# Designs tried in a protein design run: peptides against a protein of PDB entry 6UG1. Part 50

Target 1, 304 residues: chain A of PDB entry 6UG1
Amino acid sequence: SNEERKRRKYFHMLYLVCLMVHGFIRNEWINSKRLSRKLSNLVPEKVFELLHPQKDEELPLRSTRKLLDGLKKCMELWQKHWKITKKYDNVGLYMRTWKEIEMSANNKRKFKTLKRSDFLRAVSKGHGDPDISVQGFVAMLRACNVNARLIMSCQPPDFTNMKIDTSLNGNNAYKDMVKYPIFWCEVWDKFSKKWITVDPVNLKTIEQVRLHSKLAPKGVACCERNMLRYVIAYDRKYGCRDVTRRYAQWMNSKVRKRRITKDDFGEKWFRKVITALHHRKRTKIDDYEDQYFFQRDESEGIPD
Target 2, 301 residues: chain A of PDB entry 6UG1 as posed
Amino acid sequence: SNEERKRRKYFHMLYLVCLMVHGFIRNEWINSKRLSRKLSNLVPEKVFELLHPQKDEELPLRSTRKLLDGLKKCMELWQKHWKITKKYDNEGLYMRTWKEIEMSANNKRKFKTLKRSDFLRAVSKGHGDPDISVQGFVAMLRACNVNARLIMSCQPPDFTNMKIDTSLNAYKDMVKYPIFWCEVWDKFSKKWITVDPVNLKTIEQVRLHSKLAPKGVACCERNMLRYVIAYDRKYGCRDVTRRYAQWMNSKVRKRRITKDDFGEKWFRKVITALHHRKRTKIDDYEDQYFFRRDESEGIPD

## One batch from the design tools (peptide; aimed at target 1 H22 F24 V273 A276)

Design b2_p21_8_s1 (made by RFdiffusion4, then SolubleMPNN; from b2_p21_8, 10 letters changed)
Fold by OpenDDE base, seed 1:
Structure b2_p21_8_s1 (fold): chain B 304 residues (1-304), chain A 21 residues (1-21)
Amino acid sequence: as target 1 above (304 residues)
Amino acid sequence: DQYLAEVFRESLERAKELLSK
């Protein structure tokens, strides 16, 4: 019905706000000074120097290569630190079906909240789920004075799916779900004027994204619980930015149709949410990023 | 879904604080 369509749209909006605020909260927690002091000790001086290369005036690419090598070594150090990767409880922050949402609303169970203190302890010990691990990795890079962003792929239920029963078929549903991350890292490369994508936990990859990322889910089974629609970046200064354009090859033709921003009302609403979570002034880094997004929009073209 | 409801509770509490400013 039209009423159910409206209900699903509004529930999607509420769910999206809750996810985006969760990302904001985790971004505040990883800025802990106590955690920063502990995590800085994981990075030896030689690796710190690679993270902060001098500008090569002859060939800026040499400086980028040093930074990339430093980030690779940081991923290796992080793997050594992280002792226990826990499975997600149920599906973590991956996408729920509408049926799962309706069934969960009937369950008045007392939920145990991961408190800030428990999170900080989990990161310090290297014990937790993949999301906590990625968040801790961002904290380690920030402890080394690297301009690292926490990236969150927000997975609200698909308001464009009007099916009542979307039972997910398949024995490998968990493996397909966790094939691609929900959280990852971006690092500012001051030499190339670009964000470097870092997945330290899942794919263990570093990318300089041009047209597409390896972190973008591929295949029907993976997209059932991980649909690339809202990739939100949280920086160390409490900036909040939509960076979906970086990771979406087909933003205009495919991704936009699955976003609340497909219409003017949704666009204006979503901008208000971003603005409420964006607690810093604009910088030249934002100008370079917006220029890159503009070039990506021009290169994709307008879908016919 | 205990984890999601926890995330929502925490987020709703924080959202109220952010909107009150």
Scores: peptide ipSAE 0.329, ipTM 0.882, DockQ to the pose 0.671
OpenDDE base, seeds 2, 3, 4, 5: peptide ipSAE 0.314, 0.303, 0.306, 0.318; ipTM 0.875, 0.868, 0.870, 0.877; seed 3 fails the geometry check

Design b2_p21_8_s2 (made by RFdiffusion4, then SolubleMPNN; from b2_p21_8, 7 letters changed)
Fold by OpenDDE base, seed 5:
Order: sequence, then C-alpha cells, then structure tokens
Structure b2_p21_8_s2 (fold): chain B 304 residues (1-304), chain A 21 residues (1-21)
Amino acid sequence: as target 1 above (304 residues)
Amino acid sequence: DQYLQEVFEESLEKALELLSK
C-alpha cells in the first residue's frame, strides 16, 4: 500500500539518523586523550617518521609512497595489538530485513549498551568486534597526528523493498555479510591532495580510489546485508561528510535510486542531517574532495 | 535485535540534541 511505502520510508529515515549519530558518538570516543596516549606508544619513531614524510618538491609521489608504507606498517602493528576479534552479535550494524525489524519490535528485552568506558577498555586491550577494531585503528592514527577519518557505511533497511517477507536464506549468510566492512578509515594525503582508503581489519588493504573501491560490495549475497548507499566520513575535528561518491561506481544510475536523496524532499532532509552533524568550518581539503566528486559525477554521466 | 536497540537508545537522545541546534 501507499501507507506501507510511507511507513518504510519514514522508518528508514529514523534508522539512518540513529546510525549516523552512532558514528558521530564513536568518532567522539576515539578522540579520547587517555586512549590517544596509550595508542601512540604502539607506533615506533621510524613508523611515525614515515607517516609524516618531508615534502619532496621534485617528486611528491615519493612522499606519498612513504605515507603508504607508514600506513601499511600501522596496519601490521594494529594486527599485533588486536588479540581477540569477536563475532558480531546477530548481524552487527549490517542491514536488517523488514521481517527482522518487525520481529524485533515484539521483543522487549532490555539490553546493556556498550558504555564509553567499556569501549575505551576494549580498544586498549585489543578485544572486540571488527567495528571496535577499526575505530581503535583510527584512534591510533589520530594519536600519531595523522588526519584520519572514521568511515561508516550506514545500512538502514531498504525502503525500496516492498516485499512482505524479506527473509534471507543461506548457510553462508554470515560469511557473505562480513566479506565487506561497514567501518573503515580514510587518511588525507597532503602531497597528492587525495584521501587514501584503509581497511585495517577486514580486507587488510590500502587503496587510492580512482573509479572503484575494493570495499564496495559485489555480488547478490554480499549486497543482501551490505548495500553501499550512505558512506559517511567523520573527521578528527567533528566534520561529517557524505563520501558515497568515492565508493560508488554507479552513483547516478544505481545507488541514488536506493537513497532517501532520490527525491527533492529526501535530499533536503539528508542535507539537514549532515549539517547538524558537521561541527567544523570548511577547509581546502573539502574543496579538493568536492572537486573530485564533481569530476566523478561528470565522468559517470547521466544515466540514459 | 539487542544491538540495534542499544545503538538506538544511545543515539536517539544525542540525535535530538544535535538536530535541535
């Protein structure tokens, strides 16, 4: 019905706000000065120097290569620090079906939210789920004065799915779900004036995204619980930006159709949410990023 | 969904605070 379509749309909007605010809260927690002091000790001086290379005026690419090597070594150090990777309870922050949402509404179990103190302890000990691990990695880079963003792929229920039963079938559902991350890192390369993508936990990869990312879910089974629609970046200065364009090859032709921003109302609403979560002034980094997104939109073209 | 309820309870109060500014 039209009513059910509206209900799913509004529920998607509420769910999306809650996820985006969760990302904001985790971004505040990883800025902890106490945590920063502990995590900075994990990074040797030689690795710190690679993270902060001198500007090579003759060949800026040499400086980028040093930064990339520093980031690789940081990933290796982080793997040594992280002792226990817990499985997600249920599906973590991956996408729920509408049936799962309806069933959850009937279950009034009181659950204990992970407190800030528990999170900081988990990161410090290296014990937690993959999301906590990624968030801790971003905290370690920030502790080394690296301009690192927390990236969150927000997975609200698909409001374009009007099926009554959206049950997912398959013994490999969890493996397919966790094949691609929900959280990752971006690092600003001041030499190339680009964001570097870092997945320290799942794919254990570093990439300089041009047209496509390895972190973008591929295949039907992987996309059931991980639809690339809302990739939100949280920086160390409490900036909040939609960076979906970086990771979406087909933003205009495919991704937009699954976003609340497909219509003018949803676009205006989503812009208000981003504005409310964006607590810093614009910088030249934002100008370079917006220019990159513009070029990506022009290169994709308008879908026929 | 336990984890989702926890995320929502924590986030909803903060969301109202942030969206009211």
Scores: peptide ipSAE 0.204, ipTM 0.830, DockQ to the pose 0.728
OpenDDE base, seeds 1, 2, 3, 4: peptide ipSAE 0.044, 0.047, 0.085, 0.058; ipTM 0.712, 0.737, 0.780, 0.735; seeds 1, 3, 4 fail the geometry check

Design b2_p21_8_s3 (made by RFdiffusion4, then SolubleMPNN; from b2_p21_8, 11 letters changed)
Fold by OpenDDE base, seed 2:
Structure b2_p21_8_s3 (fold): chain B 304 residues (1-304), chain A 21 residues (1-21)
Amino acid sequence: as target 1 above (304 residues)
Amino acid sequence: MQYLEEVLRESLEKAKELLSK
């Protein structure tokens, strides 16, 4: 019905705000000065020097290569620090079906909120789920004065799915779900004027995204609980930016149709949410990023 | 479901605070 379509749209909006605010809260927690002091001790001086190379005036690419090597070594150091990767309880922050949401509303379970103190302890000990591990890795890079962003792929229920039963059956459902991450890192390369994508936990990859990312979910089974729609970046200065354009190959033709921003009402609403979560002034880094997004929109063209 | 409902509840309270500004 038209009423059920409206209900699913509004529920998607509410759920999306909650996810985006969760990302904001986790970004505040990883800015902990106490955590920063502990995590900086994990990085030897030689690795710190690679993270902060001198500018090569002849070939800026040499400086980028040093930064990439430093980031690789940081991923290796992080793997040594992280002792226990817990499985997600149920589906974590991956996408739920409409049936799962309806069934959940009937189960008034009292849940124990992960407090800030418990999170900081988990990161310090190297014990937690993959999301906590990624968030801790971003904290370690920030402790080394690296301009690192926390990236969150927000997974609200699909308001464009009007099926009544959306139950997902399958023995490999968990493996397919966790094949691609929900959280990752971006690092600013001051030499190339680009963001470097870093997945330290799931795919254990570093990439300089041009047209496509390895972190973009592929295949039907993987996309059931991980639809690339809202990739939000949280920086060390409490900036909040939609970076979906970086990771979406087909933003205009495919991804936009699955976003609340497909209509003017949704666009204006989503802009208000981003503005409410964005607590810093604009910088030249934002100008370079917006120019890159513009070039990506022009290169994709208008879908036929 | 526990983790999400907690995240949603905390995020709702914080969302109300952040969106009221």
Scores: peptide ipSAE 0.112, ipTM 0.796, DockQ to the pose 0.767
OpenDDE base, seeds 1, 3, 4, 5: peptide ipSAE 0.111, 0.032, 0.032, 0.097; ipTM 0.794, 0.678, 0.680, 0.790; seeds 1, 5 fail the geometry check

Design b2_p21_8_s4 (made by RFdiffusion4, then SolubleMPNN; from b2_p21_8, 8 letters changed)
Fold by OpenDDE base, seed 2:
Structure b2_p21_8_s4 (fold): chain B 304 residues (1-304), chain A 21 residues (1-21)
Amino acid sequence: as target 1 above (304 residues)
Amino acid sequence: DQYLYEVFRESLEKAKELLSK
């Protein structure tokens, strides 16, 4: 019905706000000074120097290569630190079906949230799920004075899916779900004036995204619980930015149709949510990023 | 889904804090 369509749209909006605020909370927690002091000790001086190369005036690419080598070594150090990768309880923050949402409303079990103190202890010991591990990796880079962002792919239920029963096939569902990450890292390259994409935990890859990313889910089974729609960046200065354009090859033709921002009302509402979570002034880094997004929109064109 | 409900509860309390500033 038209009523059920409206209900699913409003529920999607509420769910999206809760996810975006969760990303904000985790970004505050990883800025802990106590955690920063502990994690800086994991990075030896030689690796710190690679993270902060001198500007090569002849060939800026040499400085970028040193930064990339430093980030690779940081991923190796992080793997040595991380002792226990826990499976997600159920599906973590991956996408739920509408049926799963309705069924979950009836099952009021008492679950204790991971408190800030428990999170900081988990990161410090190297014990937790993949999301906690990625968040801890961002904290380690920030402890080394690297301009690292926490990236979150928000997975609200698909309000464009009007099917009542979307039973997902059980056996391989977890493997397909965790094939692509929900959380990752971006690092600012001051030499190339670009964000570097880093997945330290899942794919263990470093990318300089031009047109497409390896972190973008591919295949029907992987997209059932991980639909790239809302990729939100949280920086060390409590900036909040929509960076979906970087990771969406087909933003205009495909991704926009699955977002609340497909209409003027949804666009205005989503801008209000971003503004409420954005707690810093604009910088030249934001200008370079917006220019890159503009060029990506022009290069995609209008879908025929 | 207890994890999700607790994430939402924490987020709603934080949202109230952010809107009170």
Scores: peptide ipSAE 0.352, ipTM 0.892, DockQ to the pose 0.586
OpenDDE base, seeds 1, 3, 4, 5: peptide ipSAE 0.151, 0.352, 0.356, 0.342; ipTM 0.754, 0.892, 0.893, 0.888; seeds 3, 4, 5 fail the geometry check

## One batch from the design tools (peptide; aimed at target 1 M13 V21 K272)

Design b2_p22_1 (made by RFdiffusion4)
Pose (drawn by RFdiffusion4):
Structure b2_p22_1 (pose): chain A 301 residues (1-169, 173-304), chain P 22 residues (1-22)
Amino acid sequence: as target 2 above (301 residues)
Amino acid sequence: DEKEELHEELEEILEEAYEHLF
């Protein structure tokens, strides 16, 4: 019914707001001073110097390379620090079906509250699922004074799914691509470097294509790329989906609430509500990348 | 205080979405 259609649109908006806000608060917890000081001693002087390379006037590229080596070394040592990698209970933060949600609302059960202290204890011990692991990785980079963002792919239920049944054909297929990952600024190449230290274990300077965007019909059942939100040290919140969307204006726009005007205005209201800093020059360099990327997409196939 | 203001603002945004849809 058209009524159920409207409810799905609203609940989608509601669940999306909650997800984005959780990203905002989790990013706050990541900045914890007590935890940052402990995680900093995990980084040797050699790697620390690689993470803060000297300006190389003749060839800025060499500085970028040193940072990449540093990022690689950090990924490696984080693989060692993280001793216990859990499985997501049930579905984690991957996209759920309308049926699954209706049923979760029905069954209330018992849920162990988490809170801030338990999160900190888990990151210091090295015990958690991949989301906690990557988030902790970002906290470590920040304790070393690198401009690290936390990236979250918000996966609210699909408001474009009109079906009354909503059934699907695997765990391995869900975890192929991450919900959480990291970006680090390169002041030499003036670009954001994408880092996934837990799932794909890769570092990529995304230009026009990214390894992180999910592919294949089976894998996209639980992970439909729509809202890629970046949170930074100074409490910025930016929609970074353009970096990770091969067909943003075609394929992805149909799945986002921003396809109509009311939707874009509403979404902007939330981003602004979550962006608690003023504009820097880096924001401009990023907007320039997005503009060029937006104009290079062109006609679809 | 800042979290309370943010909560009220998000609530008002959702009330606007509710009135527009229903």

Design b2_p22_1_s1 (made by RFdiffusion4, then SolubleMPNN; from b2_p22_1, 10 letters changed)
Fold by OpenDDE base, seed 1:
Structure b2_p22_1_s1 (fold): chain B 304 residues (1-304), chain A 22 residues (1-22)
Amino acid sequence: as target 1 above (304 residues)
Amino acid sequence: KRLEELEKELEELLEEFKKYLF
């Protein structure tokens, strides 16, 4: 019905705000000074120097290569620190079906929310789920004075799915769900004026995204619980930015149709949510990023 | 103060919503 369409759209919006606020809170927790002091000790001086290369005036690319090598070594150090990777409880922050939401509303399950103290302990010990591990990695880079962002791929239920039964066929294997991450890192390269994508936990990859990312879900089974729609960046200064354009190859033709921002009302609403979570002044880094997004929109073109 | 209060209210709202959403 038209009423069910409105209900699903509203519930999607509410769920999206809750996810975006969750990302904001986790981004605050990883700014903990106590955690920073502990995690900085994991990074040897030689690796710290690679994270902070001098500008090569002859070939700025040499400085970027040093930074990339430093980030690779930080991923290796992080793997040594992280002792226990826990499985997600149920589906974690991956996308739920409408049927799962309706069934969960009837089950007053005591969700054991992770408190700030328990999070900081988990990161410090290297014990937790993949999301906690990524968040801790961002904290380690920030502890080394690296301009690292926490990235969250927000997975609200699909309001474009109007099927009554949205049960997933078969054992949607935990492996297919977790094939692509929900959380990752971005690092500012001051030499190339670009964000470097870092997945330290899942794919264990570093990318300089141009047209496509390895972190973008591919294949039917992976996209059932992980649809790239809302990739939100949280920086060390409590900036909040929509960076979906970086990871979406087909933003205009495919991704936009599955976003609340497909219409003017949704665009204005989503802009208000971003503005409410954005607690810093604009910087020249934001200008370079917006220029890159503009060039990506022009290069994709308008869908026919 | 006001940000910490808003964060606390948002955490409380999130905890309430987690009971319904999760």
Scores: peptide ipSAE 0.029, ipTM 0.666, DockQ to the pose 0.092
OpenDDE base, seeds 2, 3, 4, 5: peptide ipSAE 0.027, 0.027, 0.025, 0.024; ipTM 0.655, 0.658, 0.636, 0.625

Design b2_p22_1_s2 (made by RFdiffusion4, then SolubleMPNN; from b2_p22_1, 14 letters changed)
Fold by OpenDDE base, seed 3:
Structure b2_p22_1_s2 (fold): chain B 304 residues (1-304), chain A 22 residues (1-22)
Amino acid sequence: as target 1 above (304 residues)
Amino acid sequence: SFLKKLQEYLNKLLEEFKKYLF
């Protein structure tokens, strides 16, 4: 019905705001001074120096290579720190079906919300789910004065799915769901003027995204609970930016159709949400990023 | 505070939702 379409659209909007606020709160928690002091001790001086290379005036790429090597070593150090990777309770923050949402509304399951103190303890001990691990890795890089962003791929229910029964056939293996991350890191490369993508936990990869990312879900089974639609970046100064364009190869042709921003009302609404979560002034880094997004929009073209 | 304004916004959204959930 038209009513069910409206219900799903609005529910998607509320769910998206709740996810974006969750990302904001986690980004605040990882800025903990107490956590920073503990995590800085995990990084030896030689690795710190690689994270902060001098500018090579002859070949700036040499400085980028040092930074990449430093980030690789930080991933290895993080793997040594992280002792226990817990499975998600149910589907974690991956995408729920409409049927799962309706069934969950009837079940007064007390979701044990992780408190700030418990989060800081989990990160400090190296015990938690993959999301806590990624968030802790971003905290470690920030403790080393690296300009690291927390990235969140927000997974609200698909308001474009109008099937009455949206139950996934029960065999969506937990393995297919977690094949791609929903949280990762970006690091600013001051030499190349680009964001470096870092997945320290899931794929254990570092990439400089040109046209497509390895972190973008591929295949039907993986996309059922992880649709790339709202990739939100949270920086150390409480900046909030939509960075979906980096990871979406087909932003205009495919991704936009699955976003609330497909219409002017949704675009204006989503811009208000981003603005409300963005607590810093614009910088030259934002200018370079916007220029990159512009070039990516031009290179994709207008969908037929 | 920002969190209070956010909570008020979320509550407003939730009230708009109740009209469609009930």
Scores: peptide ipSAE 0.078, ipTM 0.760, DockQ to the pose 0.249
OpenDDE base, seeds 1, 2, 4, 5: peptide ipSAE 0.062, 0.075, 0.056, 0.071; ipTM 0.759, 0.764, 0.758, 0.766

Design b2_p22_1_s3 (made by RFdiffusion4, then SolubleMPNN; from b2_p22_1, 10 letters changed)
Fold by OpenDDE base, seed 2:
Structure b2_p22_1_s3 (fold): chain B 304 residues (1-304), chain A 22 residues (1-22)
Amino acid sequence: as target 1 above (304 residues)
Amino acid sequence: SLLEELKKKLEELLEEFKEYLF
């Protein structure tokens, strides 16, 4: 019905806001001074120097290569620190079906929310789910004075899916679900004026995204619980930015159709949400990023 | 607190959205 379409759109927006706030809260917890002091000790001086290379005036690419090597070594150090990767208790922050949402609303199970103290302990011990691990990695880079962002691929229920029963067959669902991450890192490269993408936990990859990312879900099974729609960046100064354009090859043709921003009302509303989560002044880094997004929109062209 | 301000802004955004949908 038209009513069920409105209801699903509303619930999608409510859920999206809750996810974006969750990302904001985790980003605040990452900025813990106590955690920073502990995590800085994981990074040897030689690795710290690679994270902070001098500008090579002849070949800026040499400085970027040093930074990339430093980030690779930080990923290796992080793997040594991280002792226990827990499975998600259910689907974590991956996309739920409409049926799962309805069943969950009927189930008054008090889920114990992870407290800030428990998060900080989990990161410090190296014990937790993949999301906690990524968040801790961002904290370690920030402890080394690296301009690292927490990235969250927000997975609200698909308001474009009007099927009554959306139950997923369970057995292979977990492997396909966790094939691609929900959380990752971006690091500002001051030499190339670009964000470097870092997945320290899932794919264990570093990439300089130009047209497409390895982190973008591919295949029907992987997209059932992980649809690239809302990739939100949280920086160390409480900036919040939509960076979906970086990771979406087909933003205009495919991704936009599954976003609330497909219509003018949804666009205006989503901009208000981003603005509410954005707690810093604009910087030259934002200008370079917006220029990159503009070039990506021009290069995609108008969908036929 | 930053969280309380955020909560208030989110409540406002949700109310604006209810008025638009319903």
Scores: peptide ipSAE 0.114, ipTM 0.777, DockQ to the pose 0.844
OpenDDE base, seeds 1, 3, 4, 5: peptide ipSAE 0.104, 0.082, 0.099, 0.110; ipTM 0.769, 0.744, 0.765, 0.769

Design b2_p22_1_s4 (made by RFdiffusion4, then SolubleMPNN; from b2_p22_1, 12 letters changed)
Fold by OpenDDE base, seed 3:
Structure b2_p22_1_s4 (fold): chain B 304 residues (1-304), chain A 22 residues (1-22)
Amino acid sequence: as target 1 above (304 residues)
Amino acid sequence: SRREELEKYLKELLEEFKKYLF
């Protein structure tokens, strides 16, 4: 019905806001001074120096290579720190079906919300789900004075799916769900003037995204619970930016149709949400990033 | 607090949506 379409759009928007606020809160928690002091001790001086290479005036790529090597070593150090990776409770922050949402509304299950103290303890001990692990990795890089962002792929229910029964059948549903991450890291490369993508936990990859990312879900089964639509970046200064354009090869042709920003009203609303979560002034880093996004939009073209 | 401001703003956004949907 038209009413069900309105209801799903509304619920998508509410859910998206709740996810974006969750990302914001986690980004505040990983800025903990107590956690920072503990996590900085995991990084040897030699690795710290690689994270902060001198500018090579002859070949800036040498400086980028040192940073990449430092980040690789940080991933290895993080794997040694992280003792227990817990499975997600149910689907975690992956996309729920409409049926699952309706069923969950009837079940007054008191979800134990993870408290800040419990989160800090989990990261500190190296015990938690993959999301906590990624968030802790971002905290470790920030403890080493690296300009690291927390990235969140927000998975609100698909308001464009108008099927009544959206049940997902299959024993491999969890394996396909967790094949691609929901949270990852970006690190600012001051030499190349680009963000480096780091997945320390799931794919264990470092990449410089040009046209597409390895972190973008591929295949029907993986996209059922992980649809790339809203990739939000949270920086150490409480900046909030939509970075979906980096990870979406087909932003204009495919991704935009699945976003609330497909129409002017949704774009204006989403801009209001981003503005509310963005608590810093604009910087030259934002200018370089916006220029990159502009070039990516021009290169994709307007879909026919 | 920043949280209270955010929560207020989120409520306002939600009320704008209720008015638009209903």
Scores: peptide ipSAE 0.027, ipTM 0.652, DockQ to the pose 0.791
OpenDDE base, seeds 1, 2, 4, 5: peptide ipSAE 0.024, 0.022, 0.023, 0.028; ipTM 0.643, 0.597, 0.651, 0.649; seed 5 fails the geometry check

Design b2_p22_2 (made by RFdiffusion4)
Pose (drawn by RFdiffusion4):
Structure b2_p22_2 (pose): chain A 301 residues (1-169, 173-304), chain P 22 residues (1-22)
Amino acid sequence: as target 2 above (301 residues)
Amino acid sequence: EYDELEEELEKILEEAYEHLFS
């Protein structure tokens, strides 16, 4: 019914707001001073110097390379620090079906509250699922004074799914791509470097294509790329989906609430509500990348 | 700060509710 259609659109907006805000608060917890000081001693002087390379006037590229080596070394040592990698209970933060949600609302059960202290204890011990692991990785980079963003792919239920049944054909297929990952600023190449230290274990300087965007019909059942939100050290919140969307204006726009005008205005209201800093020059360099990327997409196939 | 943020988000969702179910 058109009524259920409207409810799905609203609940989608609601769940999305909650997800984005959880990203906002989790990013706050990541900045914890007590935790940062402990995680900083995990980084040797050699790697620390690689993470803060000197300006090389003749060839800025060498500086970028040193940072990449540093990022690689950090990924490696984080693989060692993280001793226990749990499985997501049930579905984690991956996209759920309308049926699954309706049924979760029905069954209330008992839910262990988490809070901030338990999160900190888990990151210091090295116990957690991949979300906790990558989030802790970002906290470590920040303790070393690198401009590290936390990236979250918000996976609210699909408001474009009109079906009354909503059934699907696997765990391994869900976890192929991450919900959380990291970006680090390169002041030499003036670009954001994408880092996934937990799932794909890769570092990529995304230009026009990215390894992180999910592919194949089976894998996209639980991970439909729509809202890629970046949170930074100074409490910025930016929609970074353009970096990770091969067909943003075609394929992805149909799945986002921003396809109509009411939707874009509303979404902007939330982003602004979550962006608690003023515009820097880096924001401009990023907007320039997005503009060029937006104009190079062209006609679809 | 949290209270202000919650009130602002509630107002945004109330506007969205009135728009969708009018």

Design b2_p22_2_s1 (made by RFdiffusion4, then SolubleMPNN; from b2_p22_2, 13 letters changed)
Fold by OpenDDE base, seed 3:
Structure b2_p22_2_s1 (fold): chain B 304 residues (1-304), chain A 22 residues (1-22)
Amino acid sequence: as target 1 above (304 residues)
Amino acid sequence: RREKLEKYLQELLDEFKEYLFS
C-alpha cells in the first residue's frame, strides 16, 4: 500500500539516524585518554616512525610506502592483541528484513546495550565482536597520533523493498553476512592527499581506493544484509562526513536509488543529520576529499 | 553538554534497539 511505503520510508530514516548516532558515540568512546595510553604501548617505536615518515621531496611515494608498511605492522600487532572475536548477537548492525523488524517489535527482549566502561574493557582486553575490534584499532592508530577515521556502513532496512515477506532463507546466512565488514578504518595520507582504506579485522586489507573497493559487498547473498548506501566517516575531531562516493562504483545509477537522498526532501534532511553530527570546522583535507568525490561523479557520468 | 547529548542519544538508541531487537 501507499501507507506501508510511507511507513517503511519513515522507519528507514529513524533507523538511519540511530545508526549514525551509534557511530558518533563509538567514535567518542575511542577517543578515551585512558584507552589511548594503554593502546599506544602496543606500538613499538620503529612502527611509530613508519607511521610518521619524513616527507621525501624527491619521491613522495616513498613516504606513502613507509606509511603503508607501518599500517600493515599495526594490523599485525592488533591481531596479536585481539584474543577473542565474539560472534554477533543475531545480525549485529547488519541489515534486518522488514519481517524481522515486525517480529522484533512484538518480543520485548531486553537488548543489553554495551556501556562505555564495558566497551573500554573489551578493547583493552582484546575481547569482543568484530565491530569493537575495528573501533579499538582506530583508537590505537589515534593513540599513535595518526589521523584515523572510523568508517561505518549504515544498514537501515531497505525502504525500496516493498515485499510483504522479506524473510531470508539460508543456512549460510551468517557466513555471507559477515563476509564484508560494517566498520573499517581510513587513514589520511598527507603525501598523496588521499584517504587510505584499512580493514584490520575482516578482510585484513589496506587499499588506496581509486574506482573500486574490496570492502564493497558483491554477490546477492552478501548484499542481503550488507547494502552499500550510507558510508559515514567519523574523525578524531568529531567530524562526520558521507564518504559513500569512495566505495560506490555506481553511486548515481544504483546506490542513489536506494538512499533517502534520492529526492530533494531526503537530501536536505540527510544534510541536516550530517550537520548535527559534524562538530568541527572545515579543513584542507575536506577540500581534497570533496575534489576527489567531484572527479568520481564526473567520471561515472549521469545515468541514462 | 556533550555527555548529556551522548547519554540522550544512547538512550534513544537503546529504546530503538529494544524496539528493533526485542
Scores: peptide ipSAE 0.028, ipTM 0.669, DockQ to the pose 0.078
OpenDDE base, seeds 1, 2, 4, 5: peptide ipSAE 0.028, 0.027, 0.028, 0.027; ipTM 0.667, 0.665, 0.671, 0.665; seed 5 fails the geometry check

